# Peptides against a protein of PDB entry 3J47: the designs that were tried, part 117

Target 1, 121 residues: chain A of PDB entry 3J47
Amino acid sequence: IRLTNQLKSLKGLQSKLKDVVEYLDKVINKELPINHTILGKLQDVFNLLPNLGTPDDDEIDVENHDRINISNNLQKALTVKTNDELMVIYISNLVRSIIAFDDLIENKIQNKKIQEQRVKD
Target 2, 26 residues: chain B of PDB entry 3J47
Amino acid sequence: NAQYHLLVKQGDGLLTKLQKYGAAVR

## One batch from the design tools (peptide; made by RFdiffusion4, then SolubleMPNN)

Design b2_p26_7_s1
Fold by OpenDDE base, seed 2:
Parts: C-alpha cells; sequence; structure tokens
Structure b2_p26_7_s1 (fold): chain B 121 residues (1-121), chain C 26 residues (1-26), chain A 26 residues (1-26)
C-alpha cells in the first residue's frame, strides 16, 4: 500500500515534470513569452526537489517517519502549485492563440473588402 | 480546478468559433 | 494564490473581449 502510493505520487510528479519541460521547450523556442514569475516559481520547485526526499535518502533513516510525511506534504503542495501555474500558462497560450487567429481573420476580411472594392472600380 | 476547467471550456469554445469564422471567410 | 487568481481573471476578461469582437464581426 505505501509503496503503491509512493509510486503513484512519483508518477504524478513525473507527469508534471514532463509538462514543465514541454513548457520550457516552448519558451526556449520563443513560441511563448518568458514569464519571469512562473519561471521563478518553477525554479523554486526545482531547487526544493532535492530536499523533498530523493529515493537515496529513504534507505538511511527508518526512524524519520514524521520527516517523510512532512517532505511528502511539501512535495504535494509544490506539485499542486506547479499544476496551477501550468494551468495558467495553458490558458495564457490559448488566449494568445485566439488573439492571433482573430487578427488573422480580421486581416482576411479587410483584404476581401479591398478586393471587392477594386472589382467595383 | 472547477474554475480552471470552466475557463478552458470557454477558451475552447471561442477557438472553435474563430475556426468556423476563419473557414467562412476563406 | 492571489496573484494566480488575478491572472485567471485577466484571462477571463481577454476571452470576453475576444468574444465581443467575434460577435461584431459576425
Amino acid sequence: as target 1 above (121 residues)
Amino acid sequence: as target 2 above (26 residues)
Amino acid sequence: DSELDELLKKMEELLRKIHELLEKLS
């Protein structure tokens, strides 16, 4: 049961880390503007990850059951926070895509109007 | 979560409308 | 959490503005 829960938590973290990597790749490719606040928070998460209990520390102290619980709670809290930030990033990207598409549609409408006017002249 | 899902749904709806409009303008 | 909520509100407002613009173009 405990190992299964740890595995589930690790899989959840892995999925979120994958989403973060995908976001960072989009930022690197200049597909998205750099949000320094989001990047700072992500960096904070990454800096805390080593302190959140690497598997190598779990072998040494059977006596620290309370510390493992605190670490797991912090990891969960950071995962939730990261998830919320990724959601905001997703929404921001969606809105930007919609705006860009709206501008494209407007440009096409204007071009069509100009062409129709040229045919009437 | 629920508010986020609602916002995503609204955004997807707008995107769909934009796509339909773009297809009609072509 | 407050900053996140503010950003979400701004996104909702942008979606509303885009919706209004689409309605004007239809």
Scores: peptide ipSAE 0.274, ipTM 0.843, DockQ to the pose 0.035
Fold by OpenDDE base, seed 4:
Structure b2_p26_7_s1 (fold): chain B 121 residues (1-121), chain C 26 residues (1-26), chain A 26 residues (1-26)
Amino acid sequence: as target 1 above (121 residues)
Amino acid sequence: as target 2 above (26 residues)
Amino acid sequence: DSELDELLKKMEELLRKIHELLEKLS
C-alpha cells in the first residue's frame, strides 16, 4: 500500500512537473499568463510530500528497500526541481505585475504633467 | 533560502503599495 | 510625485534582484 501510494504520488508529481515545465517555457517566452490552478495543485503536492517521507519502521524486505531509497531520492530531486520551477513562476508573475503597474504609473504621471501644462498655458 | 524569502516579502510589500496607489488613482 | 518616484526605484531594484535570481536558476 505505501509503495503504491508513493509511486502514484511520484507519477502524479512527474506529470505535473512536466506540465509546469511546459507552462514555464510558455511564460518565459511571454506567450501565456500564469494558471493559478496549476500553482494551487503544486502547492498541495508540496504540502503532502513531507508527510509521505516519514519512514514507518515496518520490516519491508531488503530488495524493496533499495527501490524505496531510489524512489525517495528521485522524489526529493523532483521536489527540489518543482520548488525551483514554482519559484521561477512566482518571480515571473511578480515581474510581470510590477512591469504592468510601472507602465500604469508612468501613464498617470504623464497625464498629470499634461494637465499641469494645460493649466499654465 | 533567506534571501529568496526576503525578496518575496519586499515584492509583496511593493505590490501592496502599488495596489493602494492604483485604487487611489481610479 | 516624489513618493511615486521612490516606489519606482524600489520596483527597479526588485526587478534587478529577480533577474539575478533567475540567472542563478538557469
Scores: peptide ipSAE 0.263, ipTM 0.844, DockQ to the pose 0.065
Fold by OpenDDE base, seed 3:
Order: C-alpha cells, then structure tokens, then sequence
Structure b2_p26_7_s1 (fold): chain B 121 residues (1-121), chain C 26 residues (1-26), chain A 26 residues (1-26)
C-alpha cells in the first residue's frame, strides 16, 4: 500500500512536471502568460518531496531496497528537472520585466524630447 | 545544484541592475 | 541547460539596451 501510494505520487509529480514543461514551452513561445498558481502548486509539491524521499529506516525489507533506490534516483532526477524548469520560468519573468522597463524608459525619453521642443517654441 | 545556484545568482544580479535603472528613470 | 543559457544572454542584452537608453535620457 505505501509503495503504491509513493508510486502514484511520483506518477502525479511526473504528470505535473510534464504540464509545467508544456506551460514553459507556451511561455517561451509567448502564447500564454505565466500561471503563478501552477508554480505555487509545484513549489508545494517540492516542499513535500523531502518528506516523501526519506524512507522510514525501520521497515526496509531487503527486497524493496532496490525499488526504493530506483524511486529515490527518479525523484532526484525529477527534482533537478523541475528546478531547471522553475529557473526558466523565473528568467522568463525577468525578461518580461526588463522589456517593460525598456518601454518605460523609451516613453520617458520621448516625453523629455516633447518638453524640450515646447520650451524652444 | 551548483549550476542552478549560479543561474539564480546571475538572475538576481540582473534584477538588481534593473531596479537601479528603474530608480534612475524616476 | 542550453535554453536557459540563451535566455540569460537575452536578459543581459536587454539590460545593456536599457543602459544605452538611460544614457540618452541623461
């Protein structure tokens, strides 16, 4: 039962990671804005992951040790992949902010030029 | 992990620069 | 990793452009 629940949770995480990848691809392609709710849910999953990866030392039947090691390696790999995806989202948001500031600066330059022209007239 | 932390640090550095530019435009 | 590095490079380029625009405003 516990192993089945761990496998189900891991499959759920894998599905969510796929959804994040698909979302990131859409954000990179400027098709969709960043959904902060998805990011928050993913962060919540990650905050729970350290608790899912600690086998309670007390009930390790020797036959399950190989499966647990494979699960932990997969979890670690998924964690790394998701961290990379989160970084891509973060950087994408920074780029959007930079573009917005660029537009603001350009608008300020234009306003300054208009004021200078009005003083000369 | 090390590469991730490096990327985060670089991103934060860029954000700080952006904030300085925003303050200069005010 | 390559996509992330490319995005970081784009951010650096945009910051450089912002700096250039600020110099024009001053």
Amino acid sequence: as target 1 above (121 residues)
Amino acid sequence: as target 2 above (26 residues)
Amino acid sequence: DSELDELLKKMEELLRKIHELLEKLS
Scores: peptide ipSAE 0.293, ipTM 0.852, DockQ to the pose 0.033
Fold by OpenDDE base, seed 5:
Structure b2_p26_7_s1 (fold): chain B 121 residues (1-121), chain C 26 residues (1-26), chain A 26 residues (1-26)
Amino acid sequence: as target 1 above (121 residues)
Amino acid sequence: as target 2 above (26 residues)
Amino acid sequence: DSELDELLKKMEELLRKIHELLEKLS
């Protein structure tokens, strides 16, 4: 049951990661703005992942140990991949904010120059 | 993990700088 | 990792440009 739940959660994470990748591709292509709801759902998945990886010290048969190690490695790999994708999204948002701020500053400079010219005329 | 945290820290630093500049432009 | 680092560098460059613009406004 626990392993099945872990596998289901991992599959859910994988599906969400796929959705994130697709979303990231759309964001990279400037087709969509960043969806905070996706980030929130990913954070929830990350908060659940550590809880899925605590092996309770119960007598797990040797055949299950290899599957658990593979699952943990896959989980770790998926976690890293998801973190990287989230970071790309985060940095992309920061860049957009910086660009918007740059445009604001430039507009302010232009307005100031126009006002100064009007006072001289 | 360490590289990720470093990247986050750098991003936060940039955001802080951006906020300071925004306040100065007001 | 390399792509993210490149993006970070671009952000740093943009912040520098913003700083230069602020200096011109002051």
Scores: peptide ipSAE 0.282, ipTM 0.847, DockQ to the pose 0.034

Design b2_p26_7_s2
Fold by OpenDDE base, seed 4:
Structure b2_p26_7_s2 (fold): chain B 121 residues (1-121), chain C 26 residues (1-26), chain A 26 residues (1-26)
Amino acid sequence: as target 1 above (121 residues)
Amino acid sequence: as target 2 above (26 residues)
Amino acid sequence: EEELDKLLEEMQEILTKIHQLLKELE
């Protein structure tokens, strides 16, 4: 149950991230106006990520078109990196759940062996 | 992608075995 | 016991693959 809910939540997050990418692509293609509220929320999501590559100070002086391309490449790289990080976190939680179940099963076996010994005494 | 899906499939297989084992120990 | 040992071995293999994927993301 818990693991299935985590997988469902991760799939839901992946779908939302895809919708955000599709929205960003439409904004880049000038099909939609820049929504500052969506961009602000996206920036907040990125600022919560532990490994946002700071653009080196040398990227600040690039012409607006190259700044947009660098920002887009960074956002794309950040989106891919975020997806990979979320996948790693998911797998890590899966493994932790497996280990915790293994320990629980071992403890239960030991407790049964102890009870069987006490019934023979 | 392919290696990730393989890893997830292996984890799901292991979880299923662990669930069966936990049911047999009950 | 033998089934539990096999399960532990499969867990260790999964952990090793996760470590490899983490190293590829660094």
Scores: peptide ipSAE 0.279, ipTM 0.836, DockQ to the pose 0.101
Fold by OpenDDE base, seed 1:
Order: C-alpha cells, then sequence, then structure tokens
Structure b2_p26_7_s2 (fold): chain B 121 residues (1-121), chain C 26 residues (1-26), chain A 26 residues (1-26)
C-alpha cells in the first residue's frame, strides 16, 4: 500500500513535468502566453526539491554521475532562469502598479480641484 | 541577488509612500 | 506637489536600475 502510493505520486509528478515541458515548448513557440500561475507553482516545486548536491556516499556507477551532474546543473540553471524571469515579471508588475496609482492620484487631485472651483462659483 | 533585493526594497518603499499619499488625498 | 515630484523621481530611479539589471542579463 505505501509503496504503491509513492509510485502513484511519482507517476503523477512525471505526468505534471511532461505537461510543464509541453507548456514551455508552446510558450517558446509563441503559441501561448506565459501563465504566471504555472511558473509560480513550478518555482515552488523547484524550491521544495532537496538540494540534489549531497551525493550520499553510496557507490553510484561513474556513468550515472556525469548524467546526474548534468541534470542537476541543468535543473539548477533552469531554476535560476525561472527565478530571474519571475523577478523581472514581478518588478514589471510593481512598476505598472505604481504608474497606475500615480495616474489615479493625479486624476483624483484634478477632480478635487474641479469640485473646489465649482463650490467657489 | 543583493542588487535585486535592494531594488525590491526600494519598490516596496515607493509603493508604501504611494499608498500613504493616496490615503492623504482621499 | 513636492511629495508627488519626489515619488516620481524615486520611480524614475527604480526604472533606471531595472533597465540596468535587464541589460546585465542580456
Amino acid sequence: as target 1 above (121 residues)
Amino acid sequence: as target 2 above (26 residues)
Amino acid sequence: EEELDKLLEEMQEILTKIHQLLKELE
């Protein structure tokens, strides 16, 4: 029962990873816009991944070590790239919010000046 | 990393000032 | 007015820093 549930969870993770890859390929091909919710969840998954940089000292064959190191370096590079992209998006949204609030404040000041002028007339 | 955190802190500071200004204009 | 001008100046500084960071990432 416990092992079967772990295998089912791992298969579910593999399916989700495949869906993410397919989504990323569609985004790269400009077929779909970037979904911030998917990227945020992907970031959360990567941040929850144990730092795959402790080789437990048990004899894993030399041929797997290079593939695992390449996979870990690629995963780390993808995590950094995804974090940087999300950071740029966050900053861009923050700036847009600041501009929109500035415009709102200016519009409100103008409306208040117009109302004060109407009370004096 | 450090420059990014500084930028985020500056943006948050600006947003807080903007919120205070918006509240004072109400 | 003066507080708004300071806010705009701080926003322009943040934008300049963002542009610099984007240029460093290219």
Scores: peptide ipSAE 0.278, ipTM 0.834, DockQ to the pose 0.067
Fold by OpenDDE base, seed 5:
Structure b2_p26_7_s2 (fold): chain B 121 residues (1-121), chain C 26 residues (1-26), chain A 26 residues (1-26)
Amino acid sequence: as target 1 above (121 residues)
Amino acid sequence: as target 2 above (26 residues)
Amino acid sequence: EEELDKLLEEMQEILTKIHQLLKELE
């Protein structure tokens, strides 16, 4: 049951990662704006991750050490994966900002050329 | 990780160049 | 103009690297 829930959470994160990647591909393709809801849900998952690693259960049973190590490894793997997702989102935002700024520069150059032509006429 | 950090650094460098270009066109 | 063309080339390189990283994450 717990391993299945961890695997389901990992699959849910993987699906969400895939949705983020697909969303990023749509942003790269100029099909959609950045979904703040995906980012918010990813942050919520990240904020739940620290709660998976705090042994607030003061029962030092020796059987918990292996489960804690597996949980910490899974949490670390999920954290790395979440970080990679956030990184991909950051890059996509950066690229979008670069493209938008390039378009603004080009528009300004064109407007300046039009004004210079109107002053010569 | 390393390739990603390199990509971010390259993107930040490009953004800085783009900002300078935008300031020169103003 | 030449500076803008260089900037566009750098943007295309960054986009290509992003696509490669996305493919590695699949």
Scores: peptide ipSAE 0.283, ipTM 0.839, DockQ to the pose 0.059
Fold by OpenDDE base, seed 3:
Structure b2_p26_7_s2 (fold): chain B 121 residues (1-121), chain C 26 residues (1-26), chain A 26 residues (1-26)
Amino acid sequence: as target 1 above (121 residues)
Amino acid sequence: as target 2 above (26 residues)
Amino acid sequence: EEELDKLLEEMQEILTKIHQLLKELE
């Protein structure tokens, strides 16, 4: 029951993440209007991520267009890094679920062997 | 990207086999 | 028994690939 619920939740999260990516691609391509509520929730999720970039370096004057490109490259790098971190967390949880299920199977096999020995005595 | 999708696919395959085995041991 | 051993082997292969991906992300 608990493992099946975790797997269902994880599949639901994966589907929702795919829907978010597909939505973001449509927004980037200007095919859909920006939903400020979805974007705000995504920003809140990104703001809960540890600050990936000390603003280390004091220096002066790059035009607003280069700041937008640097912000987009940083946001793209942050998006890629966040995607990779979420992927690592997903895989780690999947593996933990596999190990826990293997231990459950082994415990059940051992209990069955003990019960079969008790019936033969 | 491609290696990750392959890994996820292998994990899903393993999880499916594990579920079948857990049902056979019941 | 053989199906369980095969499942354990597939799990170990997945764990090895995860460790490799973690090392590439570091």
Scores: peptide ipSAE 0.276, ipTM 0.834, DockQ to the pose 0.122

Design b2_p26_7_s3
Fold by OpenDDE base, seed 5:
Order: sequence, then C-alpha cells, then structure tokens
Structure b2_p26_7_s3 (fold): chain B 121 residues (1-121), chain C 26 residues (1-26), chain A 26 residues (1-26)
Amino acid sequence: as target 1 above (121 residues)
Amino acid sequence: as target 2 above (26 residues)
Amino acid sequence: DEELDKKIKEMEELRKKIHELLKKLE
C-alpha cells in the first residue's frame, strides 16, 4: 500500500510535468493563446526555484538567445537530477519494504517449524 | 529509462506476490 | 550513478533471497 501510493504520486508528478512542457511547447508554437493564469502560476514555480545561476552569469552580455538555451539546459539538468533523486528514494523504500517482508516470511517459517515439532512430541 | 522501468515493474511484481502470499497465509 | 547501481544490485540479491524463502513455504 505505502509503496504503491508513492509510485502513484511520482507518476502523477511526472504526468503533470509533461503536461506543463506540452503546454509551453504549444504556447511557443502559437497553437494556444497565452493563458495568463497558467503563466502566472508557472512564474510562481520559477520564482520558487532556487536561482542556481552562479552570481557571475548576470554580468555577461550574452545575447538573449544563448541565455534562453542555458536556462533550458539548466532546467533540464535540474529536472533530470530531481528525477534521479526521486528514483533513488523510491528504490530505497522498495528495498526497505522487501526487507520487512523477508523478516515476516522468516518469522512465519520459524513459527511453522516450532508447531511441527510440538505436534511430533 | 527503459532498464529503470523494467526494474520498477519487477519490484512491484515481487511486492504484489509477497502481498498475495501474506494474505493467503493469514 | 554508481550509488544507484549498488542499490539496484542489493535489491536484486534481496529479491533472490525472498524467492528462495517463498519456495521453502510452498
């Protein structure tokens, strides 16, 4: 139950992130009108993201096109890193669940052996 | 990605078998 | 990557032990 709920939550987060990317692509391609409410919420998410720009990137007059590519690459790298961290957490929880089941199985084997000995005496 | 999804599916399959066993053995 | 691969290997070893214990309960 707990592990299945964590996996469901992770899949739900991944689906929502995909929907945000697909929405941004449609807005960039002018296939959808810019929804100011969605854009405002997205801006709030970006403002809550730690500015992992080194303080030195603010002084380079790099053309706006290169800044957009660097920002997209940084966001992709952060998304990949976050996905890998969530994956490690998921595996660690799976392993802990498996250990707890191993202990339950071993306890049951021992209890069965004790009962079989008591029936032979 | 693909190897990870396979590993996750194998782990979930094992967990489901363990849950069925634990329920049949109660 | 390396720490993840180590945890994957530990999980596979634990999966084998559980499968052996399940066969002893059948």
Scores: peptide ipSAE 0.271, ipTM 0.851, DockQ to the pose 0.040
Fold by OpenDDE base, seed 4:
Structure b2_p26_7_s3 (fold): chain B 121 residues (1-121), chain C 26 residues (1-26), chain A 26 residues (1-26)
Amino acid sequence: as target 1 above (121 residues)
Amino acid sequence: as target 2 above (26 residues)
Amino acid sequence: DEELDKKIKEMEELRKKIHELLKKLE
């Protein structure tokens, strides 16, 4: 049971890391606009990743090592949850930007139609 | 998870279509 | 004229897809 849960958690983390890499590749390739808020929060997650995997080499008793490993697993799970919530916020902002751009395009088309009518009169 | 990845993929597909449309209206 | 009508139709399809995604986000 414990090993199966660890393997499931690692597979979940690996899938999420792949999704983050794919997102970063899309941003690098200019397929997606750079959202500074997402990038900042992703940086915060990456800055918390060292705290998720390094016992500071300073003198933590073997009993604290098991508690730190459990805390690190919980913090990893919380980081994964936070990353999912951030991705939802990202998609919501993306959809809002898409709607605003659709409205701008519609306004441009309407203005062009009005101009074409004025040239025919 | 799977539904969320589907929503992400659908959003990316819309963004790509919107970019093509914006380029065509320029 | 015909190219503009195609672009308008593509925009309407995009708008429908955006509206479908908004309904899935609510």
Scores: peptide ipSAE 0.223, ipTM 0.820, DockQ to the pose 0.152
Fold by OpenDDE base, seed 1:
Structure b2_p26_7_s3 (fold): chain B 121 residues (1-121), chain C 26 residues (1-26), chain A 26 residues (1-26)
Amino acid sequence: as target 1 above (121 residues)
Amino acid sequence: as target 2 above (26 residues)
Amino acid sequence: DEELDKKIKEMEELRKKIHELLKKLE
């Protein structure tokens, strides 16, 4: 029950993320107007990501194109790392659930063999 | 990407067999 | 009896497939 619910929730999240990406692509291509409510919720999700690099509010000067690329690369590298960590956790939970089911199967086989022996006996 | 998709597909196939077995053992 | 033996055999095939998948994860 718990794992099946987690898998269903993860599939639902994956579908919603795909719908968000498709929406963002349509907005980038100017095919649809920006939905401020969806954008605000996405901004909240990105703000809940560990804020790696607000430099303190000193020096608006015109050399920032390379620093913006470095900060975007760091944020991308951290997003990839977080996705890989979540994937490893998902696989580990899947494997644990498979092992626990194999043990339940073996326990049922053993209990059945014991009951068949008691009836012979 | 491709290895991940293969691993997820194998896991889903195993989970489906697991569900069929759990229903047959009831 | 025969339906129980079929279910045990299907379970043993499932166990073999689980073990093969575990070996591919190592």
Scores: peptide ipSAE 0.218, ipTM 0.815, DockQ to the pose 0.121; fails the geometry check
Fold by OpenDDE base, seed 2:
Structure b2_p26_7_s3 (fold): chain B 121 residues (1-121), chain C 26 residues (1-26), chain A 26 residues (1-26)
Amino acid sequence: as target 1 above (121 residues)
Amino acid sequence: as target 2 above (26 residues)
Amino acid sequence: DEELDKKIKEMEELRKKIHELLKKLE
C-alpha cells in the first residue's frame, strides 16, 4: 500500500513534468501565447527549490542560456537524488516483506508439525 | 544503472525462492 | 547522508573544473 502510493505520486510528478516541458515547447514555437500566470507559478516552483549553491552574485552578465542550463541540471540532479532515495526505501520495504513472509512460513511449518504430533498421540 | 538492475534481479530471485517455499508449505 | 554530501562535494569540484576549462577556451 505505502509503496504503491509513492509510485503513483512519482508517476503523477513525471506526468506533470512532461506537461510542463510540452507547454514550454509550445511557447518557444509560438503556438501558444505566453501565459504570464503559468510562467509566474512555474518560476515560483523553481524559486522554492533549494538553491544548491548560489555562485556569488558578481557575474550578472552570463547569458540567460547558461542559467536555464544550470536550472535544468539542478532539477535533473534533484530528480536523480529523489530516485535514489525512493530506490533505497523500495529495497528496505522489499527486504522487510521477505523477512516477514519467511517468519510466517516458519510459523506455519511449526504449527503443522504440532498438529501432526497431536494426531499421533 | 547496472547496480540497480543487479539489486532488482537479486530481489526477484529472493521473491521467487520465497514463492516456491510458500507453495511447498501449503 | 554523509555519502550523499561527499558525492555533492565531488560534483561541485567537477563543476569548478569544467568552469575553469571553459574560461580557458574563451
Scores: peptide ipSAE 0.248, ipTM 0.758, DockQ to the pose 0.019

Design b2_p26_7_s4
Fold by OpenDDE base, seed 3:
Structure b2_p26_7_s4 (fold): chain B 121 residues (1-121), chain C 26 residues (1-26), chain A 26 residues (1-26)
Amino acid sequence: as target 1 above (121 residues)
Amino acid sequence: as target 2 above (26 residues)
Amino acid sequence: DEELDKLLSNMERLRAEIHKLLEELK
């Protein structure tokens, strides 16, 4: 039962990571704004990851140790991948904020030029 | 990791330049 | 006028650097 739940949680995490990658690609392509709900779900998964990686010390069957190590290595690899994806989201947001600020500055410059022209006329 | 840290550093540098620009236009 | 031109040049550089970051994300 525990292994089946871990596999189900891992499959759920993998599916969510795929959705995040697809979302990141759409964000990079300017097709969609950041889905804060996906970010919230990722954060929830991250908050649950430490709780999924704590072996309850109470059933040390030696045959499970190799499977637990493989699961922990896969979980670590998935955590690194998810961190990289979150970082790409952060940069994409930063870039969007910079572009929006650039546009605001350009609009202010244009408005100033229009005012200066009106004072000369 | 290293490429990402470089990208973050470049983004922060851009943000800082943009902030300086916004302050000069005020 | 010169300060505004420097500001515009800095904005163009910022825009180019943003485009570079976007290309690194692809």
Scores: peptide ipSAE 0.238, ipTM 0.832, DockQ to the pose 0.063; fails the geometry check
Fold by OpenDDE base, seed 5:
Structure b2_p26_7_s4 (fold): chain B 121 residues (1-121), chain C 26 residues (1-26), chain A 26 residues (1-26)
Amino acid sequence: as target 1 above (121 residues)
Amino acid sequence: as target 2 above (26 residues)
Amino acid sequence: DEELDKLLSNMERLRAEIHKLLEELK
């Protein structure tokens, strides 16, 4: 039961990661803005991941240890991949915010120059 | 990882500079 | 006028740095 739940959670995470990757590709291609709902779902998955990773020392038969190690390695790899994807999203948003702020400053400077010219005329 | 952290740090530095310019233009 | 010109020059530099970061992300 626990392993099945972990596997289901990992499959869910993998599906969400795939959705995030697809979303990231669309964001990189400027097709879509950042979806806060995807980020929230990723955070929920990350909050669930630590709860999946405390093996209480219940005597898990030797056959389950190899599957658990493979699942933990896969989970770790998926976590790293998800973290990298989130960082790319974060940087992309940061850059967009900086560009938008730069444009705002430029517009303000231009408006000030226009006002100063109108006062001199 | 390290390259992304460097990029984040550089982006934060740029944001800080941009905020200072925004305050000077006000 | 001189302060405004310095600000414009700094913004252009900032834009160039942002573009560089964007290219490093690709």
Scores: peptide ipSAE 0.231, ipTM 0.828, DockQ to the pose 0.063
Fold by OpenDDE base, seed 4:
Structure b2_p26_7_s4 (fold): chain B 121 residues (1-121), chain C 26 residues (1-26), chain A 26 residues (1-26)
Amino acid sequence: as target 1 above (121 residues)
Amino acid sequence: as target 2 above (26 residues)
Amino acid sequence: DEELDKLLSNMERLRAEIHKLLEELK
């Protein structure tokens, strides 16, 4: 039962990861805009990945240990890389939001100055 | 990592200042 | 007027901090 649930979770993760890679490739190729829903799902996957990487110390034969270690190291490296990419996207969006808000404040200040001049005339 | 976290923290600080500024002009 | 000038000065400081962060990201 536990092994079947782990295999189902791994298949679900693999499917989501494939969808993310396909989406990221389309975004890199400028075929699609950045979708916030996919970004959120990616974050959810990354929050779940560290919890999936605890090997239960159950007696799995020595030959499977090397393949599992290579897969875990690759998965860890991919997780770090994607976390860095998501962080860059987050900062870029934050900066854009700040610039847009700065422009909105400047427009409000200009409108206030124009109104104060009209009251003095 | 550390420089990037510092940059995020500075950006969040800037956003907070901008929000306070927008509220004071309201 | 004085409060608006203080607000403008704070906004310019914020803009300068944003530009510094953008330069650190490059």
Scores: peptide ipSAE 0.203, ipTM 0.819, DockQ to the pose 0.071
Fold by OpenDDE base, seed 2:
Order: structure tokens, then C-alpha cells, then sequence
Structure b2_p26_7_s4 (fold): chain B 121 residues (1-121), chain C 26 residues (1-26), chain A 26 residues (1-26)
């Protein structure tokens, strides 16, 4: 029962990972715009992934150590890359928001100057 | 890491200044 | 008038800092 549930969960994860890869490929190919909601869900998935960099030493056969290390290094590299991409998007959105706010303040100052001029005339 | 933290800190500083301006223009 | 001019000067400084951050991000 426990092994069957783990296998089912692993198959579900594999299917979801395939969907993410297919989505990322479509975004890279400019077939779809970057969907921030999917990217946020992907980040949540990565945050829920066990830290593959801490093999708890207790039950994993020594023969799989190299394959596990390669998989763990790849997943860490993908997590870092995703975090860097999310950061760039966050900063870009922050800057756009700041520019839009600067323009709004400037427009409000100009409107105030126009109203003050109309009261003097 | 260090460059990232510096960039985030600069962005937070700008956001704080922006909030002060928004309050002064109200 | 003086408070408005101070606000304008501070906005120009903020804009310059934003442009600098945008240049560092490129």
C-alpha cells in the first residue's frame, strides 16, 4: 500500500513536470506569453521539493549515489535559474510600477499648476 | 547572492521613496 | 511653491536612481 501510493505520487509529479516543460518550451518559442500564475505555481512546487542536497544518510543504497547527486545538482541548478528569472521579472515590474507612478505624480503636479493658473486669470 | 541582495535593497529604497511621494501628493 | 519644487527635485533624483538601476539590470 505505501509503495503503491509513492509510485502514484511520483507518476503524478512526472506528469506535472512534463506539462511544465511543455509550457516552458512554448514560452521559449514565443508561442505563449509568460504566465505569472504558472511561474508562481512552479515556484511553490520547487519550494515543496525536498532539499535534494541533504541526503539523509539512513537508507539509500551506495550504488545510486552518483545518479542521485547528478539529479540533485540539476534540480538545484534549475531552482537557482528559476529564482533568478523570477527576480528579474519582479524587479522589471517594480521599475515599471515606479515609472508609472512618477508619471502619475508629474501629471498631478501639472494639473495643479494649470488649476492655479486658471484661478489667477 | 551579494549583487542580488544589493539590487533588492536598492529596489526597496526606491519603493519607500515612491510611497513617501505618493503620500505627499495626496 | 517651495514644497512643490522640493517634491519635483526629489522626483528627478528618484527618476535618475531608477534609470541607474535599469542600466545595471541590462
Amino acid sequence: as target 1 above (121 residues)
Amino acid sequence: as target 2 above (26 residues)
Amino acid sequence: DEELDKLLSNMERLRAEIHKLLEELK
Scores: peptide ipSAE 0.209, ipTM 0.820, DockQ to the pose 0.064

